# Designs tried in a protein design run: peptides against a protein of PDB entry 3B8E. Part 34

Target 1, 230 residues: chain A of PDB entry 3B8E
Amino acid sequence: PFLIFIIANIPLPLGTVTILCIDLGTDMVPAISLAYEQAESDIMKRQPRNPKTDKLVNEQLISMAYGQIGMIQALGGFFTYFVILAENGFLPIHLLGLRVNWDDRWINDVEDSYGQQWTYEQRKIVEFTCHTPFFVTIVVVQWADLVICKTRRNSVFQQGMKNKILIFGLFEETALAAFLSYCPGMGVALRMYPLKPTWWFCAFPYSLLIFVYDEVRKLIIRRRPGGWVE

## One batch from the design tools (peptide; made by RFdiffusion4, then SolubleMPNN)

Design b1_p11_4_s2 (from b1_p11_4, 10 letters changed)
Fold by OpenDDE base, seed 1:
Structure b1_p11_4_s2 (fold): chain B 230 residues (1-230), chain A 11 residues (1-11)
Amino acid sequence: as target 1 above (230 residues)
Amino acid sequence: DELALEALKKL
């Protein structure tokens, strides 16, 4: 999000406070829950890694986490961001380079794509209105990310959902996201304005995409061991 | 509160 904010000079899609809520709030319990996951049924048939030569975090894992899943997550967030701004009169092409004028408190006549003028206050309301749905989109996408992280090679359908701590983590992150989105005063405290419940569904296609993508990846790995997809 | 309500109306 922040890279695109700088490169494209668009209004800030996700605030620093919302990022902290993700990193420290919604992600922590789910991540810890993976320590309680059951071993894959075939794990004892795999050779142990060489601790001297084999990195725990390899290029393939980085490619998967940042290059694939992270990009799908970012696309989901940006989709929500662009939809909200478009519904408020700011088409995606009009947002390019707009940041400088958007963030200037002395400019009160920033035009949208339809020639309507927006005051600084109105623009900041719209910006902060984007932060919450972007945050919620990340949480909804993280459901799929957490579920796919249960296994390296086996399908989630083979592994099942037996990890009660993971289920608790999914509930906790969702409850926290709902609390941060709808609790009175969050607009002032965290610059997180409430969102319509329908916005939660905007992320579902991306969550499904992540899930399907990983299941297909795992299927390929099972059928063709030693491929670049592993 | 009014600002949040206006934001919700535009969503």
Scores: peptide ipSAE 0.008, ipTM 0.470, DockQ to the pose 0.022
Fold by OpenDDE base, seed 3:
Structure b1_p11_4_s2 (fold): chain B 230 residues (1-230), chain A 11 residues (1-11)
Amino acid sequence: as target 1 above (230 residues)
Amino acid sequence: DELALEALKKL
């Protein structure tokens, strides 16, 4: 999110406090839960990792985590962001380069795509209105990300949902996201304004896309062992 | 706190 904020000079898509809520709040328990995942059924058919030659984090893992899944997550968040701003009169093309004027407290006549003027206060309200739905979007796509991380090669349907700690993590992150989104005072404390319940569904296509993409990838790996996709 | 949050937003 922040890289696109800098490169495209758009209004801030995701607040720092919301990023901290993801990294320290909603992502910790799910990440810890993966340590309790059962070994894949084929693990004993794999040779032990050579600690001298085989990196724990390899280029393929980085490519999947940051290059593929992370990009789909970012696209989901930005989709939600652009929809909210468009509903408030700011079309995506108009946001390019707008950051400088958007963040200037002395400019109170920033025009939207329809020629409506926005005060600094009004712009900050709509910016903070974007933060909560972006945050919730990330949580919803993280459901899929967590589930796909259960296995490297086996389908989730082969592995099953036996990890009770992971299931607890999914409920915990969702409950925390709801608490942060709707608890009175969070708008002041975290700059997270309450969102309409409909915004929770904006991420579902992207969550499904992540899940389907990974299941297809795993299917390819199972059918073509030793391919470049593994 | 708002400035710190704005500075953090710039990170």
Scores: peptide ipSAE 0.009, ipTM 0.403, DockQ to the pose 0.027
Fold by OpenDDE base, seed 2:
Structure b1_p11_4_s2 (fold): chain B 230 residues (1-230), chain A 11 residues (1-11)
Amino acid sequence: as target 1 above (230 residues)
Amino acid sequence: DELALEALKKL
């Protein structure tokens, strides 16, 4: 999100404080829960890794985490961001390079894609209105991300949802997301304005996409062991 | 509170 903010010079899609709430708030318990996951049924059939040659974090893991899943997560968030701004008159193409004028408090006549002029205050309301739905979108796609991280090779349907700590983590992160989104004063404290419940559903296609993508990946690995997808 | 309500209306 922040890289695109810099490169494209668009209005800030997600606040730094909201990012911290993801990294330290919603993701912490779910991430810890993976330590309690049951071993895959075939783990004892695999050779131990060589600690000298086999990195714990390899190129395949980096590609999966940042290059694939992380990109789908970012796309989900940006989709929500662009939808909100488009509904307020700012089409995606018009946002390119707009940041400089958007963030200038002395410019009160920034035009949208339809020629409507926006004051600094009105623009900041719209910007902060994007933060909460973007945050919630990330949480919803993280449900799928957490579930797919349970296994490397086995389907989630083969592994099952037996990890009670992981299930607790999913409820905890959702409850925390709801708290941060709807608790009075969060608009002042975190620049997170309340969102309509319908915006929670905006992320569901991306969550489903992550899940389906990883299940297909795992299916390929099971059918072709030792492939480049592993 | 008014800002939050306006934001909710725009969503």
Scores: peptide ipSAE 0.008, ipTM 0.468, DockQ to the pose 0.022
Fold by OpenDDE base, seed 5:
Structure b1_p11_4_s2 (fold): chain B 230 residues (1-230), chain A 11 residues (1-11)
Amino acid sequence: as target 1 above (230 residues)
Amino acid sequence: DELALEALKKL
């Protein structure tokens, strides 16, 4: 989020407080739950890792986590952001370079893509209106990310959903996201304004894409062991 | 609270 905010000079898509709510709130219990996942059925058919040559964090893991899955998550969040701003009159092309004027409290006549003028207060309401749906979008795509992390090679359908702590984590992160989104005073305390329930569905295509992408990846690994996709 | 209500109206 911040890299695109700086490079494209767009209005802030996700606040620092909201990022902290993801990293410390919604992600913690789900991440811990993976420690309780059962070993894959084929684990004893794999060669042991050589601790001297094989890194725990390798280029393949970085590519999957940040280069593939993380990018799909970011795209989901930005999709929600651009849809909200477009519905409020700010088309994506008009947002490029707009940050400087957007953040200036003395400019009260910033025009949208349709020539409507926006006060500083109105612009900040729209900006903070984007933060909560972006956050919720990240939580929804994290459902898929957590589920795909259950296995390295086997399908999730082969592994099953037997980890009760992981299931609890999915409910916990969702309940926390709902609490942060709808609890009175969160708009003042965290700049997390409430969102229409329909915005929860904006991330579902991306969540499904993550899941399908990983299942296809795992299928390729099972059919062609020793490939670059491992 | 008013800001949150206005945000909801614009959503």
Scores: peptide ipSAE 0.013, ipTM 0.514, DockQ to the pose 0.022

Design b1_p11_4_s3 (from b1_p11_4, 10 letters changed)
Fold by OpenDDE base, seed 3:
Structure b1_p11_4_s3 (fold): chain B 230 residues (1-230), chain A 11 residues (1-11)
Amino acid sequence: as target 1 above (230 residues)
Amino acid sequence: DELARRALELL
């Protein structure tokens, strides 16, 4: 999110406080829950890792986590961001380079794509209105990410949902997201304005995409062991 | 504040 904010000079898509809520709030319990996941049924059929040659974090894992899944998460968040801004009169092309004027408190006549003028206060309301749905989009996508992280090779349907701590983590992150989105005073405290319940569904296609993508990947690995996808 | 904000946004 931040790299695109800097490169494209767009209005801030996700606030620093909302990022902290993801990293320290919604991601922490789910990440801890993975330590309690049951071993894959085929783990005893695998050779022990050679600590001299085999890294715990390899290029394939980095490519999967940051290059593939992380990019789909970012795309989901940015899709939500661009839809909200477009509904408020700011088309994606018009947002390019707008950051400098958007963040200037002395400019009260920033025009949208339709020639409507926006005061600094109005622009900040729209910006903070984007932060909450972007955050919720990340949480909904994290559901799929957490579920796919249960296994490296086996399907989630083979592994099952037996980890009670992981299930608790999914409920906790969802409850926290709802609390941060709808609790009175969060707009002042966290710059997170309440969102329409319909925005929760905006991320579902991306969550499904991640899940399907990873299941297909795992299926390929099971059918063609030793491939470049492993 | 803005630099710290930018650093946190890079994470």
Scores: peptide ipSAE 0.016, ipTM 0.410, DockQ to the pose 0.035
Fold by OpenDDE base, seed 2:
Structure b1_p11_4_s3 (fold): chain B 230 residues (1-230), chain A 11 residues (1-11)
Amino acid sequence: as target 1 above (230 residues)
Amino acid sequence: DELARRALELL
């Protein structure tokens, strides 16, 4: 999100405070819960890792985490962001390069895609209105991310949802997201304005996409052991 | 509160 903010010079999609709420708030318990996941049923049939040649974090894992799943997460967030701004008169193409004028307090006549002029205060309301739905979108996508991280090769349907700590983590992150989104004063404290409950559903297609993508990947690995997908 | 209400209306 922040890289696109700099490169495209668009209005800030996700605040630094909201990023911290993801990294330190919603992600912490779910991430720890993975340490309690049961081993895959075939783990004892695999050769032990050679600690001299085999990295714990390899290029394939980096590609999965940052290159694939992370990109789908970002796309989900940006989709929500662009929908909100478009509904408020700012089409995606019009946002390119707009940041300089958007953030200038002295410019009160920034035009939208329809020629409507926006004051600084109005623009900042719209910007902060994007932060909460973007954040919630990330949380909803993280449900799928957490579930797919349970296994490397086995389907989630084969592994099951037996990890009670992971289930607790899913509820905790959701409850925390709801708290941060709807608690009075969060707009002032975190620049997170409340969102309509309907915006929670905006991320569901992306969450489903991640889940389906990973299940297909795992299916390919099971059918073709030792492939580049592993 | 008013800002939050306006934000909800914009969403």
Scores: peptide ipSAE 0.016, ipTM 0.543, DockQ to the pose 0.022
Fold by OpenDDE base, seed 1:
Structure b1_p11_4_s3 (fold): chain B 230 residues (1-230), chain A 11 residues (1-11)
Amino acid sequence: as target 1 above (230 residues)
Amino acid sequence: DELARRALELL
């Protein structure tokens, strides 16, 4: 998010405080929950990893986590961001390069894509209105991310949802997201303005995409062991 | 409160 903010010079899509809420708030319990996941049914049929040669985190895992899944997560967040701004008159193309004028408090006549002028205050309201839905979008896609992390190659349907701590983590992160989004004073304290409940559904296609993508990946691995997707 | 209300109105 922040890299695109710099490169494209768009209004800030996700606030620093909101990022901290993701990293420290919503991701921590889910990540810990994975330590309690049951072993895959075929784990005993696999050769042991050589601790001297085989990295626990390899380039393939980095590519999958940061390059593929992380990009889908980012796309989900940006989709929500662009939809909100478009509904407020700022089409995606119009946002390119707008940051400088957007962040200038002395410019009170920034035009949207329809020629409507926006004061600095109005622009900041819509910006901060984007932060919470972006955050919620990340939480919703993290549901899928957490679930796909349960297994390396078995389907989640084969593994099942027996990890009660993981289920608790999903509820905790969702409850925290709801608290941060709707608790009075969060707009002042965290610049997290409340969102319409419909914005929670904006992320669902991306969450589903992550899930389907990983299940297909795992299916390919099971059918073609030793492939580049493993 | 007013900012939050305005935010909801913009959405």
Scores: peptide ipSAE 0.019, ipTM 0.616, DockQ to the pose 0.022
Fold by OpenDDE base, seed 4:
Structure b1_p11_4_s3 (fold): chain B 230 residues (1-230), chain A 11 residues (1-11)
Amino acid sequence: as target 1 above (230 residues)
Amino acid sequence: DELARRALELL
């Protein structure tokens, strides 16, 4: 989010406070819950990791986490952001380079894609209106991320949803997201304005995409052990 | 509250 904000000079898609709420609020309990996941049924058939050569965090894990899944998450968030701004008159092309004028308090006549002028206050309302749906989009996509992280090779359908702590984590992050989105005063405290419940569904295609992508990846690994996808 | 309400109206 911040990289695109800087490179494209677009209005801030996701606030620093909302990022902290993701990293420290919604992600911690789910991440900890993975420590309680049951071992995969085939784990005893795998050779033990060589502690001298095999890293726990390797280039493959980084590529998967940041290069693939993280990019799909970012796309989901930006999709929601662009939809909201487009519905408010700001088409994606018009947002390019707009940041400087957008953030200037003295410019009260910033035009949208339709020639409507926006005051600084109105622009900030729209910006902060984007932060909450972007945040919620990330949380909804994180449901898929958490679920796919349960296993390395087995399908989630083979592993099942037996980890009660993980299930609790999914409910906790969702409840926290709802609390941060709808609790009175969050708009003032966190600049997280409430969102219509319909915006929760904007992330579902991306969440499904992540899930399907990972299940297909795992299926390929199971069918072709030692392939480049592993 | 009013800002939040306006934000909901814009959504």
Scores: peptide ipSAE 0.015, ipTM 0.521, DockQ to the pose 0.022

Design b1_p11_4_s4 (from b1_p11_4, 9 letters changed)
Fold by OpenDDE base, seed 3:
Structure b1_p11_4_s4 (fold): chain B 230 residues (1-230), chain A 11 residues (1-11)
Amino acid sequence: as target 1 above (230 residues)
Amino acid sequence: LELSELARKLL
């Protein structure tokens, strides 16, 4: 999110406080819950990791986490961001380079794609209106990410949902996301304005895409052991 | 400079 904000000079899609709520709020319990996941049924058929040659985090894991899943998460968030701004009169192409004028408090006549002028205050309201749905989009996509992280090779359907701490983590992150989105005063405290309940569903296609993508990946690994996808 | 100001505004 922040890299695209810098490169494209678009209005801020996700606030720093909102990022902290993801990193310190919604992601901690889910991440800790993975430590309590049951071993995969085939783990005893794998040779022990050589601690001298085999890294805990390999290039394949980095590519999957940051290069594939992280990119799909970012696309989901940005989709929500662009939809909200388009509904408020700012088409995606018009947002390119707009940041400088958008963030200038002395410019009160920034035009949207339809020639409507926006005051600094109005622009900040719509910006902060984007932060909450972007945040919620990330949380909804994280449901899929957490579930797929249960296993490296086995399907989630083979592993099952037996980790009660992980299930608790999914409910906790969702409850926290709802609290941060709808609790009175969060607009002032976190610059997170309340969102329409319909925005929770905007991320569901992306969450499903991540889940299907990883299940297909795992299926390929099971059918072709030792392939480049592993 | 703009990145630093941006970082300050984000903080």
Scores: peptide ipSAE 0.006, ipTM 0.429, DockQ to the pose 0.029
Fold by OpenDDE base, seed 4:
Structure b1_p11_4_s4 (fold): chain B 230 residues (1-230), chain A 11 residues (1-11)
Amino acid sequence: as target 1 above (230 residues)
Amino acid sequence: LELSELARKLL
């Protein structure tokens, strides 16, 4: 997200405070909950890892986490961002290079894609209106990410949702996201303006995509052990 | 807010 902000010079899609709320607020309890996940049914049939050669965090895990799932999450967030800005008159193509003028306090006549002029204050309201839905989008896709992280090989349907701490984590991150989004004063304190409840659903296709993608991946691994998909 | 301003000053 932030790299695209720099490279494309678009208005800031996700604030630093919102990033911190994700990394330290919404993700911490869910991540800890994975330590309490039940072992996969087939774990005792697998050869133990070689502690000298087999890293806990390997290139495949990094590729999966950052290269695949992280990219889908970023796409989900940016989709929400572009939809909100488009609904406010800023089409995606018009956002390219707009950052410089967008962030200039002295320019009060920045035009949208339809020729409507926006004051600095109006632009910042729209920017901060994007931050909360982007944040919520990340939380919603993290539901799928957390659920898929329960297992390496077994389907989530085979593993089940027995980890009560993980379930608690899903509720906690959702409750925290709702609190940060709707609590009075969050717009001033965190620059997180309240979002319409409909924006919670904007990420659902991406959350579903993550889930389906990983279930298909796991299915392939189960059918063809030792494949490049592992 | 301070971190965003710091990021803006660094970037």
Scores: peptide ipSAE 0.011, ipTM 0.414, DockQ to the pose 0.027
Fold by OpenDDE base, seed 2:
Formats: structure tokens, C-alpha cells, sequence
Structure b1_p11_4_s4 (fold): chain B 230 residues (1-230), chain A 11 residues (1-11)
């Protein structure tokens, strides 16, 4: 999110505090829960890793985690951001380069895509209205991310959902997201205004996409062992 | 590599 904010010079899609809430709040318990995941049923049929040549985190894992999955997560968040701004009169193309005027407190006549003028206060309300749905979108996408991280090769349907700590993590991150979104005072403390419950559903297609993508990837790995997809 | 670093910075 932050890189697109700099490069495209758009209004801030996700605040620094909300990012910290993702990294330190919602992701912590889920990430720890993976340490308690059961080994894949075929792990003992694999050759031992050579500690000198084989890294625990290889280039394929980095590409998958930070490249592919991270990009889908960001796309989900930005989709929600652009939808909210478009519903408030700011089409995506109009947001390009708008940040300078958007963040200027002395400019109270910033025009939207329809020629409506927006005061600084009105713009900041819209900006902070985007932060919460973006955050929630990330949490909903993280459900799929966490579930796919259970296994490297086996389908989640083969592995099952036996890790009670992971299940607890999914509930915890969801409960925390709801708390941060709807608790009184969060708008002042975190610059996150309450979201309509309908915004929770905006992330579901992306969550499903991640899940399907990884299941297809794992299916390919099972059919073609030793491929570049591992 | 550049896209992965970019994505890492976007996250």
C-alpha cells in the first residue's frame, strides 16, 4: 500500500497505525499457530534437506509469500479503497497525483471527478473511512493465506483443520478486527472510522482467489514432483 | 526480484 501511495501520489490508503495493527495484532497469533501444524503425511517419503545447500526459505517460498500472495492481498485492499473513493465521487484516475492537494489543509476546494468541491475535513473523513475497510480486507484475505500456509504440497482438504490453535487464531484475528473497527474511540485513537458490515464481503473474492490459486499450485506439485512450482 | 521487493514494501 505505501509504495503505491508514494509512486502514484494518491491519498493514503492505509495508515501506519493500521499497518502496525496487522503486523503486531492480527497476524501474531495466526503466525505462531503454524508452528503447531501437523507434518504433511508424505514428509517421511521426501529426501532429507541438505542444510548446506537447501535453505528453509528458498527463492520459491519468497516469491510465493511476498510476490504472488502479497500482490493479491494488496490488490484486494486497493480494490476496496478505490470502490469507497469512487462511491464518494473520486474515480481511480482522478486520484493520481491528488495527494499534494488532498493533504493541504489550506486547500478547501479540491474537486472530485464530478466537479464537487471538498473541504480538507471532508477529504480526511473519506480517507479515514477507507482505512478500516482496507484493514478488514487484509484480515479476510489473511484467512486464506493462513489456511494455505498449513501445507506445502498436500491439499488443505487432505491435511484437514485439526490445528486448534490455528482455528483459534482465525477467530482471534476476526474478533480483533471487529473490535478495532467498531469499538468507540477507534476513530480518534487509530484514525479508523466504523465500516458498514457490507464492506467485509468485498474481500471474499480475493480470499477465494488465493485459496483456489494455492490449491491449484499444490495440485500441480503433486502431479509433477520436482517442478519449479515447489 | 524487483516485483517481490516492491510487494514486500507494499505490504
Amino acid sequence: as target 1 above (230 residues)
Amino acid sequence: LELSELARKLL
Scores: peptide ipSAE 0.006, ipTM 0.355, DockQ to the pose 0.108; fails the geometry check
Fold by OpenDDE base, seed 1:
Structure b1_p11_4_s4 (fold): chain B 230 residues (1-230), chain A 11 residues (1-11)
Amino acid sequence: as target 1 above (230 residues)
Amino acid sequence: LELSELARKLL
């Protein structure tokens, strides 16, 4: 998110406080829950990893986590961001280079894509209105990310949803996201303004995409062991 | 506003 904010000079899509809420709030319990996941049914048929040569986290896993899934997550967040700004009159093309004027408190006549002038206060309300849905979008795509992390090779349909701690984590992160989004005073405390319930659904296509992508990946791995997709 | 400026400096 931040790299695109710098490169494209767009209004800030996600605040630092919201990032901290993701990293420390919503991700902790889900991540811990994976320690309680049952072993895959075929794990005993795999050769043991060589601890001296085989890294637990390899380049392929980093590429999958950060390069593929992380990019889909970021795209989901940015999609929500662009939709919100477009609904408020700021088309994506108009946002390019707008940051300097957007963030200047002395400029109160920043025009949107339709010629409507926006005061600094109005712009900041819209910006902070983007932060919460972006955060919620990340939580919704993290549902899929957590579920796909249950297994390395087997389908989630083969593994099932038996991990009660993982299920609890999904509810906890969702409840925390709802609390941060709708609790009175969060707009002042965290710059997280309430979002319309419809914004929760903006992430669903991306969550589904992550899930389908990983299931297809796992299917390829099962059919073609030793491929570059592992 | 100050937190947004701080966020802008950190970002």
Scores: peptide ipSAE 0.007, ipTM 0.420, DockQ to the pose 0.026; fails the geometry check

